# Designs tried in a protein design run: peptides against a protein of PDB entry 6D0Y. Part 184

Target 1, 225 residues: chain A of PDB entry 6D0Y
Amino acid sequence: ETEDHLESLICKVGEKSACSLESNLEGLAGVLEADLPNYKSKILRLLCTVARLLPEKLTIYTTLVGLLNARNYNFGGEFVEAMIRQLKESLKANNYNEAVYLVRFLSDLVNCHVIAAPSMVAMFENFVSVTQEEDVPQVRRDWYVYAFLSSLPWVGKELYEKKDAEMDRIFANTESYLKRRQKTHVPMLQVWTADKPHPQEEYLDCLWAQIQKLKKDRWQERHIL

## One batch from the design tools (peptide; made by RFdiffusion4, then SolubleMPNN)

Design b2_p26_8_s3 (from b2_p26_8, 12 letters changed)
Fold by OpenDDE base, seed 4:
Structure b2_p26_8_s3 (fold): chain B 225 residues (1-225), chain A 26 residues (1-26)
Amino acid sequence: as target 1 above (225 residues)
Amino acid sequence: SELEKKELEENNKLNEEIQEKLAKLA
């Protein structure tokens, strides 16, 4: 395989083919695995790039990384490190869109057995701990809470199954922060189906309510159709 | 204060962005 060919394969995975997506991912993982000895750095860079630039293929690439990680290469760790570096850069640049996406991507990597649940819990603990810092603007504190809460649809089930006590602590801290923070009224957007409609409230409060409902529903997403 | 006003403006901007993100998830 040439580098150009690898790029093409990675970019095109998930597109229409005669084979199933699962089969294509397994095949691609095999190809990439075979080429890791020679093109590890290139493959890492490519995957980091497409992961960031093709958000519509989030689950495709998290799965692919998971498959690669399962093949006895510490590929997952290196990939995660690269993604975390990118997350830090995005945060420094105040690129909230990319940053939150990266957090969601990392969250889904837990489901793909690339990131251990305790590690993700630790990350979320760090996020929520920012709310306790006095010298941090509320907009930043709010973002970390948002990043945490908005990622739970992807990983909340797994984290509560393995680290329920720690998650409860994070939830308690989050709730405490939400109660004491300065609030601004915004129009409500309900993403998940609820038995009863939520009242118009501040966006984080609304999101909190939705996540609480999701938790109550054992992390089964109910999308509004 | 002026600083508080700026922070409020930033918060409002973030709120709008979050709303857009939530809409995309729906």
Scores: peptide ipSAE 0.000, ipTM 0.301, DockQ to the pose 0.013
Fold by OpenDDE base, seed 3:
Structure b2_p26_8_s3 (fold): chain B 225 residues (1-225), chain A 26 residues (1-26)
Amino acid sequence: as target 1 above (225 residues)
Amino acid sequence: SELEKKELEENNKLNEEIQEKLAKLA
């Protein structure tokens, strides 16, 4: 395989074909695995790029990374490091839309056995701990809560299965914050969109209710959140 | 707020960049 061909394969995975997506991902993982000795850096960069630029293919690329990581390479770790670095940069630049997506991506990597559950719990603990910082504007504190709650549809089940006590503490802290934070009423039923970098006051309360329901339903989604 | 406005502008720029790059990659 050539670098150009690998790029094409990575970018086009998930497109319509006669084969199942799972089969195509397994095939691509095999191809990439075979070429890692020669093109590891390129493959890593490509995956980081498409992961960030193609949010509609989140589960495709998390699965692909998971498959590659399972092939006895430390590929997953390097990939995660790159994604965490990008997350930090996005936060520093106040690119909240990219940042929240990256958190969701990382969350789904837990399901793909790339990130350990305790590590993700620690990240969420850090996020929610920001709500206790007085030197941080509420809009940013709200975002961290949003990032946490918004990611739970992807990883909540796994985290509660393995770290229920820790998750309960995070939930308690989140609930406490939501009760005491200053609220400004805004139009309801507005979903987080690209043109709204900060969660709406009412949206957080709504999201909290949705997540509580999801938790009650044992993290089995019955509706699109 | 001024902060929110700035952040909105930055996010809009980012989204535009993502869409442009997406068009090239997909």
Scores: peptide ipSAE 0.011, ipTM 0.360, DockQ to the pose 0.023; fails the geometry check
Fold by OpenDDE base, seed 1:
Structure b2_p26_8_s3 (fold): chain B 225 residues (1-225), chain A 26 residues (1-26)
Amino acid sequence: as target 1 above (225 residues)
Amino acid sequence: SELEKKELEENNKLNEEIQEKLAKLA
């Protein structure tokens, strides 16, 4: 395989074909595995790129990474490390839209057995712990809560099944923060942008309410967040 | 659409190539 051809395969997986998605993903995973000895770095970069740039294919690429991780190569760990680096870079660049998406992507990797549930719980604990830091502006504290809550539709069920006590603690801390935070009223229909990382008071409260309902419904999503 | 048809054809070719490669690796 050439590098250009690998790019084409990776970019187009999951699109309309005569074969099932599952079959195509298994096949591509096999091809990529065979090429890892020669093109590991390139494949990693490609997957990181498409993961970031094609959010509509989130589950396709998380599944693909999961399939690769289940094989002999330590690909999953290296991929996660790359994604974490990208998350950090996005945060440094104040690209909060990409950052929250990356958190969601990582969340779905738990479902694909790439990231262990305890590790994701630890990440969310770290996020929510920011709310207790007084030297951090509320806008940043609010964002971490938003990132946490926004990711739960993808991983909440799995985390509560395996780490219910820890998740309850995180929820309690989140609820406490939401009750005591300074509320600012902003027009509800504002578009979330990287330049406006501060979640609206009403939106954050609304999101919390939605997540509470989702939790009550045993994480069976019936609405679009 | 014509575009969709072309994309489908391309994807089918890619899928076939993947299957061929898998057969060689198995």
Scores: peptide ipSAE 0.023, ipTM 0.476, DockQ to the pose 0.896; fails the geometry check
Fold by OpenDDE base, seed 5:
Structure b2_p26_8_s3 (fold): chain B 225 residues (1-225), chain A 26 residues (1-26)
Amino acid sequence: as target 1 above (225 residues)
Amino acid sequence: SELEKKELEENNKLNEEIQEKLAKLA
C-alpha cells in the first residue's frame, strides 16, 4: 500500500538511476510532502530509522529533510527532536558509534537549514563543557570532544561564519582540555565499542591537528582521518 | 516521557523491518 511504497522510496533514494540524485531527492520530497498530512508520523519514523542505520547516506537524508522542511510543512523540528531522542538513547546505551554519527548528522542539518547555527553552537558548547565536569570520567569527556571535533568537517565553516567568537571559545576550551587530559595510548585501529568508548590517544590528538589545519585553511572541505 | 518512550519503541521496531528491506534491495 501507500505506506509500503513510502518505505521503499525512502530506502531506495540515492541508488543509481537515470536521474540525478538531486532530481530524485526533489521528487521524493514532493511525494513525501503530499503524504505528510496522512503519514507524517510514519515518515518521521522511517527517516529517523534509515538515517541512523545508513550512515553512508548521511547527506542524502539530511538533504531530504531539508527539502521537506523548506516546503512549509512543520517537519524539520519534529525530525530533529526524534534524532535528539535517538542520540540520548544511544548515549544511554553506550552506543558511542551511533551517537557520534548522530551528532554529525545533526551537524549537517545545519547546512540544510533544518537546525540553526546558534543551536548547533550551543550543542557543542554543552559538549565541551562536559570537559569541565570533575564527576565525569575522562572517557566520557574525551568522547564529547571527539564528537565535537569529528563533526566540524560538516559544519565548522557555517558555525564560524555565524558565531566565530563562540566557536573560538569552544576551541580554546578544547585545546586546553587536550593539553591537560591524562594520556592513554590505544591502538588507532581499535574500534569504539560499548566497553571501549575511549578515543585513541593518537587519534584524538591527530584529529585535533587536522581540525586545526582545516580551520586554518578556512574550512575548505577535505578528507581527514 | 511516555510519548517519547513510545516513539523510540516504534522507531526501534522498524529497525529489523528496514534492514530486511534494505538487504533485499542490495
Scores: peptide ipSAE 0.017, ipTM 0.455, DockQ to the pose 0.029; fails the geometry check

Design b2_p26_8_s4 (from b2_p26_8, 10 letters changed)
Fold by OpenDDE base, seed 3:
Structure b2_p26_8_s4 (fold): chain B 225 residues (1-225), chain A 26 residues (1-26)
Amino acid sequence: as target 1 above (225 residues)
Amino acid sequence: SEEEEKRLKEINELNKEIQERLEELK
């Protein structure tokens, strides 16, 4: 395969096909693995790029990375490192929209067995611990709760299967925060921006309710997103 | 494994970064 062809394959994965998505991803993983000796750097860059720029294909690319990780664990690690670096950069740049997406992406990587569950639990513990920092603006505290909750659809099942006690603690702390936090009026028509990562009050409460229901339903979604 | 350790290290560094960002907000 040529580099240009690899780019095309990576970018087009998930498009309409006569074959199942799963089979296509497996096939692509095989192709990419075979070409790693010659194009590892290029493939890595491509995957990082599409992972970040195509949020609509989040689960496609996390799955692909999961497959690649299973074939070449070292490469999987390099990818994780790259994504974590990007998350750090996003936080440094106050790009909270990108940051929350990357957290969600990393969360699904846990589901794809690329990142260990305990590591993600530790991350979420860190997120929720921010709620205890009263000298931190509430807008930031709310964001970390949002980042945590909004990621659970992708990783909640896995984390509760492996770290139920720790997750329950995180949930308890989250609930406590949501009950005591101050609710402010936020214009409904405002858009989420990197510099203003403040979800609407109704949205955060709604999200909490949705996650609680999801948890109650044993993390089984009844609809295709 | 060594690779798992590297991944864990990176996650720990992320957590550190989060704390640093929080300190800047205080």
Scores: peptide ipSAE 0.181, ipTM 0.791, DockQ to the pose 0.013; fails the geometry check
Fold by OpenDDE base, seed 5:
Structure b2_p26_8_s4 (fold): chain B 225 residues (1-225), chain A 26 residues (1-26)
Amino acid sequence: as target 1 above (225 residues)
Amino acid sequence: SEEEEKRLKEINELNKEIQERLEELK
């Protein structure tokens, strides 16, 4: 395979095909594995790039990486390292939109057996621990909670299956924080009734409610969050 | 495995980075 061909294959995976997506991903993984001796760096860069640029294909590329990791565990590790480096860079650059997406991506890599569940739990513990830090702007504390909660649709089931006690602790800490934080109301995300007074909910409270519902439903998603 | 340890190391490094970032915000 040529470098240009590899780029095309990686970028176009998941598009309409006569074959199933699963079959195509398995095939692509095989092709990429075979070409790693010659194009490892290129393949690594390509995968990192498309993972970042095509959020709509998150599960496609996490699955692909999972397949590659199974074939070449060392390469899988290099990919994880690259993505974590990117996450660190995003945080340094205050690019929190990219950062939260990368957290979601890493979360789904747990499902693909690329990242161990305990490691992800540790990451989330660290995120939620930020809420306990004084003199940190609430907007940043809120972001780490958001990053955690918004990633749970991708990994909550797996983490609760393997680390339920630890997850419950994280949830308790999250709930405690949400109860004591100052609320910022956004009209589109406000829950109110004009004719009857009741407690208002804002964006993080709404997300929390959605995640609680998801958890109650055994992490079976019935609608797009 | 060695590779698993490397991955864990990178995650730990991320955690350190987060803490450093927080200190910058204080």
Scores: peptide ipSAE 0.159, ipTM 0.780, DockQ to the pose 0.013; fails the geometry check
Fold by OpenDDE base, seed 1:
Order: C-alpha cells, then structure tokens, then sequence
Structure b2_p26_8_s4 (fold): chain B 225 residues (1-225), chain A 26 residues (1-26)
C-alpha cells in the first residue's frame, strides 16, 4: 500500500543512492507533499518517530522538514507542535537524554527556517534563567545549561546574526553561573573516555571553552564537539 | 501569521511546563 511505501521512503532516506542527498530529499519532499491531503496524519507520525529514534539522521530529517515547511507551512507548524509536545513529555518523564536531543533537533529546525530565531532565544533565556533558582538541585540547573550550550553548534550562528544583544546577555549569565557553581561530576554530564589527550576538566567548563572558541571562529565548525 | 502564533504558543507552553517542573523540584 501507499502508506507502507511512504514509511519505507522516509526511513531509508540518506542511504546510498545514485543521486545526491539533496536531490533525494527534494524528491521525497515532493512525494510527501502530494500525499498530505490523504495521509497527513500518517506522514506526521512517521516523521516524528524517525526524528526521535534515529538521532544519527538529525540533519537529514530537519532538512526534510524544512523542505516540507517551505511547501506546506501548516504542516511544518503541526510538526513543530508535535515535537514540542514530545519535549514536554520527555521532561515530565525525566528522560533528559531524549529531551536534550529534542532541543538540538528544534535548534537545527531554526537553521532550516522552520522555527523563528526569537522563539529559540526565548527558550534558551528560559533555560539559563533556571541557574538563578537556588532551591533547584544543581544537577538540574547544569542540565539546562548543557542543553543550551550543546545546541549552539546547530543554531549559534543564526541566533547571533539576528539576536546578538540577547545572546550576549545569555552568555554573560551562563559564564557567571559556571564561575559560581560547584564543580562536581554528576552522572548525567559525565564524559567517559579512555583516551584523555587533554588535561582533565569539568564537562561543562570544557563545553563552555569549546563554545567560546566556536563563537570566536564565527561559528565555523572545524571539529566535532 | 496564525501558524506562527500557534508555534509561539507551543513554545510558551513549553516554557511554562519547564517552570512548573522546576517548582516540583524545590
């Protein structure tokens, strides 16, 4: 059936092909757009599922959604709403690994022109504001800072181009928090690597240094964070 | 647009949910 075929196409996009990835994504976007009148709900569910379950294809599916959003803005909105609902559910369930991935996914959707930059800035402002909540365990405050910083490789350039003043404020607040926090290794943010070519450093401090370097390099990523 | 408003609404709802969750941790 057509529905089963759509599932196969969505799941297999990005695999080896005679055509370029870009051409395949454009072609798939066209196919999906044509089938939205009859299979919108199914397509929406499929995209949400693969977006969550296949993190290795994050940029593939954000790009695909970007193409679909350009063709059908309403569908793009419904997808964003579905992903935000999933993020809320993940936070409620204390599934912070899924939650941070979803924040990165939403961040790259800004880069794909699906989510407006001011909206993402507001989200990050809210994340960093958690650092001011003294009655909240530091492990939770650290997570929100981690979620913010770890998403910047996908969206930092776009946000600084459009909201530089607001981003500078967020960075200042983040730096202030990192200076005053207790440097305790928590399991949620622990990096376990056998090879340690660099001096040992607390994970958030290390991530902060990497992001500062990325910012200095005008968000031109030359290494994997 | 109406669709942009809906997206903004969902983001604001997320922010609200985060704040509520934080209150539960206090």
Amino acid sequence: as target 1 above (225 residues)
Amino acid sequence: SEEEEKRLKEINELNKEIQERLEELK
Scores: peptide ipSAE 0.113, ipTM 0.739, DockQ to the pose 0.013
Fold by OpenDDE base, seed 2:
Formats: structure tokens, sequence, C-alpha cells
Structure b2_p26_8_s4 (fold): chain B 225 residues (1-225), chain A 26 residues (1-26)
């Protein structure tokens, strides 16, 4: 396999094929595993790139990484490290759109058995703990709550199954914050941008309500959030 | 396993670094 060929395979996975998606992903995982001795760094970079640039294929690539992780645990670890490092960089760069996407991606990696549930719980605890800081702007506090809540559709079920007590605490803290936070009058159709991490007030309240309903429904999604 | 422990350690370290970044936002 050549590097160009691998790039093509990775980028095109999930497209129309005579085979099932699962079969294609398994096949690709096998190909990539076989080429790791020669192209590990390249494959790692490619996967990180497509994971970030093709958000419409989030579940495809998390699944692929899950398969690779099962075949080569060390490689899976390196990928996780790279993605978390990217999250750190995104936060430093105030690229909040990328950051929230990465949180969702990492969340689904928990579902794919790549990241341990306790690690994700710890991350969410860190996010929600920001709400307790008075010297942090509310716009930042709101964003971290948004990042947390908006990721739960991907990982809420798993986290409650594994860490229900910790999750309940996080939820309680979140609820408390949402009740005491200052309400601002933001247009309902305000455009979300990387430079404007503040979610719409109505949206955040609505998101909370949706997540509460999802939780009540035992994390069975009935509607697209 | 050793590999699992290593991964957990790395993730926790990165989470700590992220937390430090959060503290810088204060």
Amino acid sequence: as target 1 above (225 residues)
Amino acid sequence: SEEEEKRLKEINELNKEIQERLEELK
C-alpha cells in the first residue's frame, strides 16, 4: 500500500459500496493495521486530520478507531493522545467550534471502547467545575456547559451505566448553575461562531430540557438534538 | 494491564493540562 492509496481509503470510507459499512470498516482496519509498521505516523496523521475535517463522518471514524484500537491498543492510545492534545490546542486558540466537536468525538470514542468512562467523567467534571468559578466570564461557563450537554447524546448512556453517582453530581451542579445564571437577551437565531462561544439563552435551556428528557427516556434517542 | 494503565495515565495527564488551561481563563 502506498501513502496516497491509504489516504484515499481513509477519506472515502463510508461512501457507497457493494459491501456493508461494517465490512468496509473492518477491512480498512485490517489494511491499516498491516501497514502500521511502515506508515504508523502517516496513518495517525491522516486519521486525526479526517476526524477533524469531516465531522459528518464522526461515527464512522470513531468506529474505525475503535476497530484499530482493538487490533493495536498502542496505536489507539496514540490517537487518543493526539486528539486530546488537539482539544487543548483548540481551547488555547479559542477555537470553540472545533473544541466542542472534539469533545463530541472523544465522547463517542468512549462508546467505541477507546476511552475509559472515568476519564470522560473527569473531563466533564472539569468542564462543569468552571461554573463554580466567579472570576470566569459567564460566556465561558455557558460554553463548557454546552460542550458537556451537547456531548451526552453520544456517551450519556455509557457514563450513567458506569458512573451514575458522579454523573448525578454533575447534573445537579449543572442544574444549579442554569437556575442561577444570568439571563441575557440574545436573538434566537444568532449565528454560532468560533469567536462567539456563548450559546443562546433559550437554546441552552432548551438543550437542558432535551437532555433531561433523554435521560428520562433512558438515553434512547427519539429526536435529533 | 500495563497498556491500559499507561493510556489512563496519559489521558489523566492531558486532562490535567486542560484543567490548567481552564484556570488560565480566570
Scores: peptide ipSAE 0.054, ipTM 0.681, DockQ to the pose 0.014

## One batch from the design tools (peptide; made by RFdiffusion4, then SolubleMPNN)

Design b2_p27_1_s1 (from b2_p27_1, 18 letters changed)
Fold by OpenDDE base, seed 4:
Structure b2_p27_1_s1 (fold): chain B 225 residues (1-225), chain A 27 residues (1-27)
Amino acid sequence: as target 1 above (225 residues)
Amino acid sequence: SSARAEALRQKIREEGEKLAEEKKKKL
């Protein structure tokens, strides 16, 4: 395969095909694995690029990386390292939108068996630990909590199944922070029912409530919030 | 789709396990 062809294959995966998406992903993973000896750096860059720039294909590319990681465990590690570097760069640039997406992407990589649950727990522990740093602006502390909470729909079930005690500690620390932080109320779109209108709440408090409900519902997204 | 994603994740697990066993046999 040529580099241009690899780029085309990677970018077009998930598009209309005569074959199933699963088959296409498996096939592509096989092609990429075979070409790693010659094009590892290029493939790595391409995967990082599409992972970052095509959020609509998040689950497609996490799955692709998962398939590739299953075949080449070291490459999966290198990919994660590259994504972590990108996350750090996004944070340094105050690109919080990209950063939170990257955290969600990494979270879904746990489901794809690329990142171990304990490693993701450690990452979230690090995020929530920022809330204890006095020299960090609250906006940044809030973002880490947001990044953690907003990623749980993707990975909360897996993490609680494997690391429930550690997750409970993270939740306790998060709750403690949310209680003591300065709160700024923002108007939010509410879902109204005749019986139970959703009240106006501070953004993180609202998200916290949503995640608590999701946790209560065994991490099954059954309700529109 | 969540269902599709879960199916793919399961496939990844199975492939990973298979490959791990194959590697173990080669050692």
Scores: peptide ipSAE 0.023, ipTM 0.534, DockQ to the pose 0.028
Fold by OpenDDE base, seed 1:
Structure b2_p27_1_s1 (fold): chain B 225 residues (1-225), chain A 27 residues (1-27)
Amino acid sequence: as target 1 above (225 residues)
Amino acid sequence: SSARAEALRQKIREEGEKLAEEKKKKL
């Protein structure tokens, strides 16, 4: 395969085809695996790009990475490392919308057996631990809580099944923070735009309530929150 | 799409478990 053709294949996966999605993903994984010796860097960059820029195909690309990881564990690791670097860069650039999406993507990688559940729990522990840092502005503390809570629809079930005690601790800490944080009256259903990257005060409480309900419903949801 | 992805994730899980078991046997 040529470099240009690889880009086309990766970008078009999940589109209408005579074959099933599963077959297409397995086929693509095979092609990519075979081309890693020649195009590893390019493939890595392409996967990172589509993972970041095509949120509508989140589950498609996490699954693809899952297949690749199963075939080449080292490549899967490198991909995760690249995504973590991207997350850090987004945070440094104050691109919180991209950052939260990346956290969701990483969360779904747990379901695809690319990231271990304990590792994701540790990440969320780190996020929620920021709420205990006094030198951190509340707006930033709120974002980490938001990033955690808003990712649970993708991975909450898996994490609670494997790390229930640790998750309960995170939930308790989150609840404690939400009770003691300062609140301002903001429209609860405010849709965030690029100019408002931080979660709204009352929206966080609303999200908490929704997640509590989701947890009560055994992590079965009708729609992605 | 989610249902199809879940089916494939399940397959990956099964394959991963098999590989893990094989690795344990080699240790």
Scores: peptide ipSAE 0.023, ipTM 0.531, DockQ to the pose 0.024
Fold by OpenDDE base, seed 2:
Structure b2_p27_1_s1 (fold): chain B 225 residues (1-225), chain A 27 residues (1-27)
Amino acid sequence: as target 1 above (225 residues)
Amino acid sequence: SSARAEALRQKIREEGEKLAEEKKKKL
């Protein structure tokens, strides 16, 4: 395969096909594996690019990486390292949107057997630990909590199955922070109902409530098929 | 969808198992 062809294959995976997505991913993984000796760096770069720029295809590309990792653990490791580097760079640049997508991607890689659950727990511990640093602006602290919570729909089940005690500690620390942080309210976003007006719930509080419910439901998403 | 994601994860698992068996046969 040529580099251009590989790019096309990677970018187009998940599009309408006569074959199942699973079959297409398996086929693509085979092609990419075969071309790793010649195009490893290119494939790595392409996968990193689509991972961060196409969040709508998150599960497609995490699965692809999972399949590749199963065949070539070295490549999988290099991919994760590249993604971590990108995450660090995004954080340094205050590119919060990219960073959160990367965290979600990494989270789903746990489900794909690319990242070990303990490693992801450690990452989340590091994130939540930032909330204890007073010299860090609240907006930054809030982001780490947001990144953690917003990633749990992807990986919460797996992490609680393997590291429940550690996860509970992280949750406790998160809850503590949410209770003591300064809340911002935007009156224009308040929804007034005819019967009983509800005060605006701050976005992190809202997310927290959603995650708590998800946790209570054993991480089963009832409304997402 | 959750169902789709689960199907994909299942495929990864199956592929991993196959690869593991193949490695055992070659070693």
Scores: peptide ipSAE 0.023, ipTM 0.529, DockQ to the pose 0.029; fails the geometry check
Fold by OpenDDE base, seed 5:
Structure b2_p27_1_s1 (fold): chain B 225 residues (1-225), chain A 27 residues (1-27)
Amino acid sequence: as target 1 above (225 residues)
Amino acid sequence: SSARAEALRQKIREEGEKLAEEKKKKL
C-alpha cells in the first residue's frame, strides 16, 4: 500500500462502514503492522496527528494503538514518546485544550495496555505535585488538577485497581489543594479553553464532586457517554 | 461505536493480563 493510502485508512477508521468497528480496527492494525518496516515514521506521525485533531475518535485511536502495540511492542513506546513530546509542545504553546485532551488520550492508552498503570500514576503524581510549587501561578496549578481529574473517567478504575494507595494519596493532595486555593465563584460552568486558562473556580470544585461520586460508584458511569 | 470500542479494549486488556500472568509464571 502506498503512503497516501495509509493516511486515508487511518483518517477514515471508525466512519460508517459495512463492517463492524472491531473488524475495521483489526484490519487496519494488520495493514499498519505490515507496513511498519517501511513506513514506521509516517504511521507514527499520522497517528499522532489524528489523535490530536480528532478528539471524537479518541477511543478508536487508542484502541488502534493498543492493537498495534500488541503486534509490535516497540511501536507503542515510540508512539507514547511522541505523544508526550506533543503534550510538552502544547503546554509550551499554552494550548491547554489540546494538552488536556492529550492527557485523556494517554489515560485511555492505559486501558489499551500501551501505558502501564504505574506510569500513569506517576504522571498524575507529577501533575498534582505542581500544586505544591509556590512559584507556579495558580492558574497553572489549577490546570494540572483539572487535567488529572478530567482524565479519571477514562482511567480511574484501572489505576485504583492497580495502585489504590498511591491514588488515595493523590486524591488527598488534590482535596487539600482545592480547599486552600483561592476561589472566585462564577455561576456558569465554562469549559476550559485555551483563551480562558482559568477554569471557573466553581468548575474545579464541581468536577471534584463529580469525580468523588464516580469514585464512590466504583468508577461505573451510569450514562455511557 | 463507543460500546464496541470498549468491548475491544476490554478484550485487549484481558489478553494483556493473561500475557502478564504468563510472564510472571515463567519468572
Scores: peptide ipSAE 0.022, ipTM 0.529, DockQ to the pose 0.023

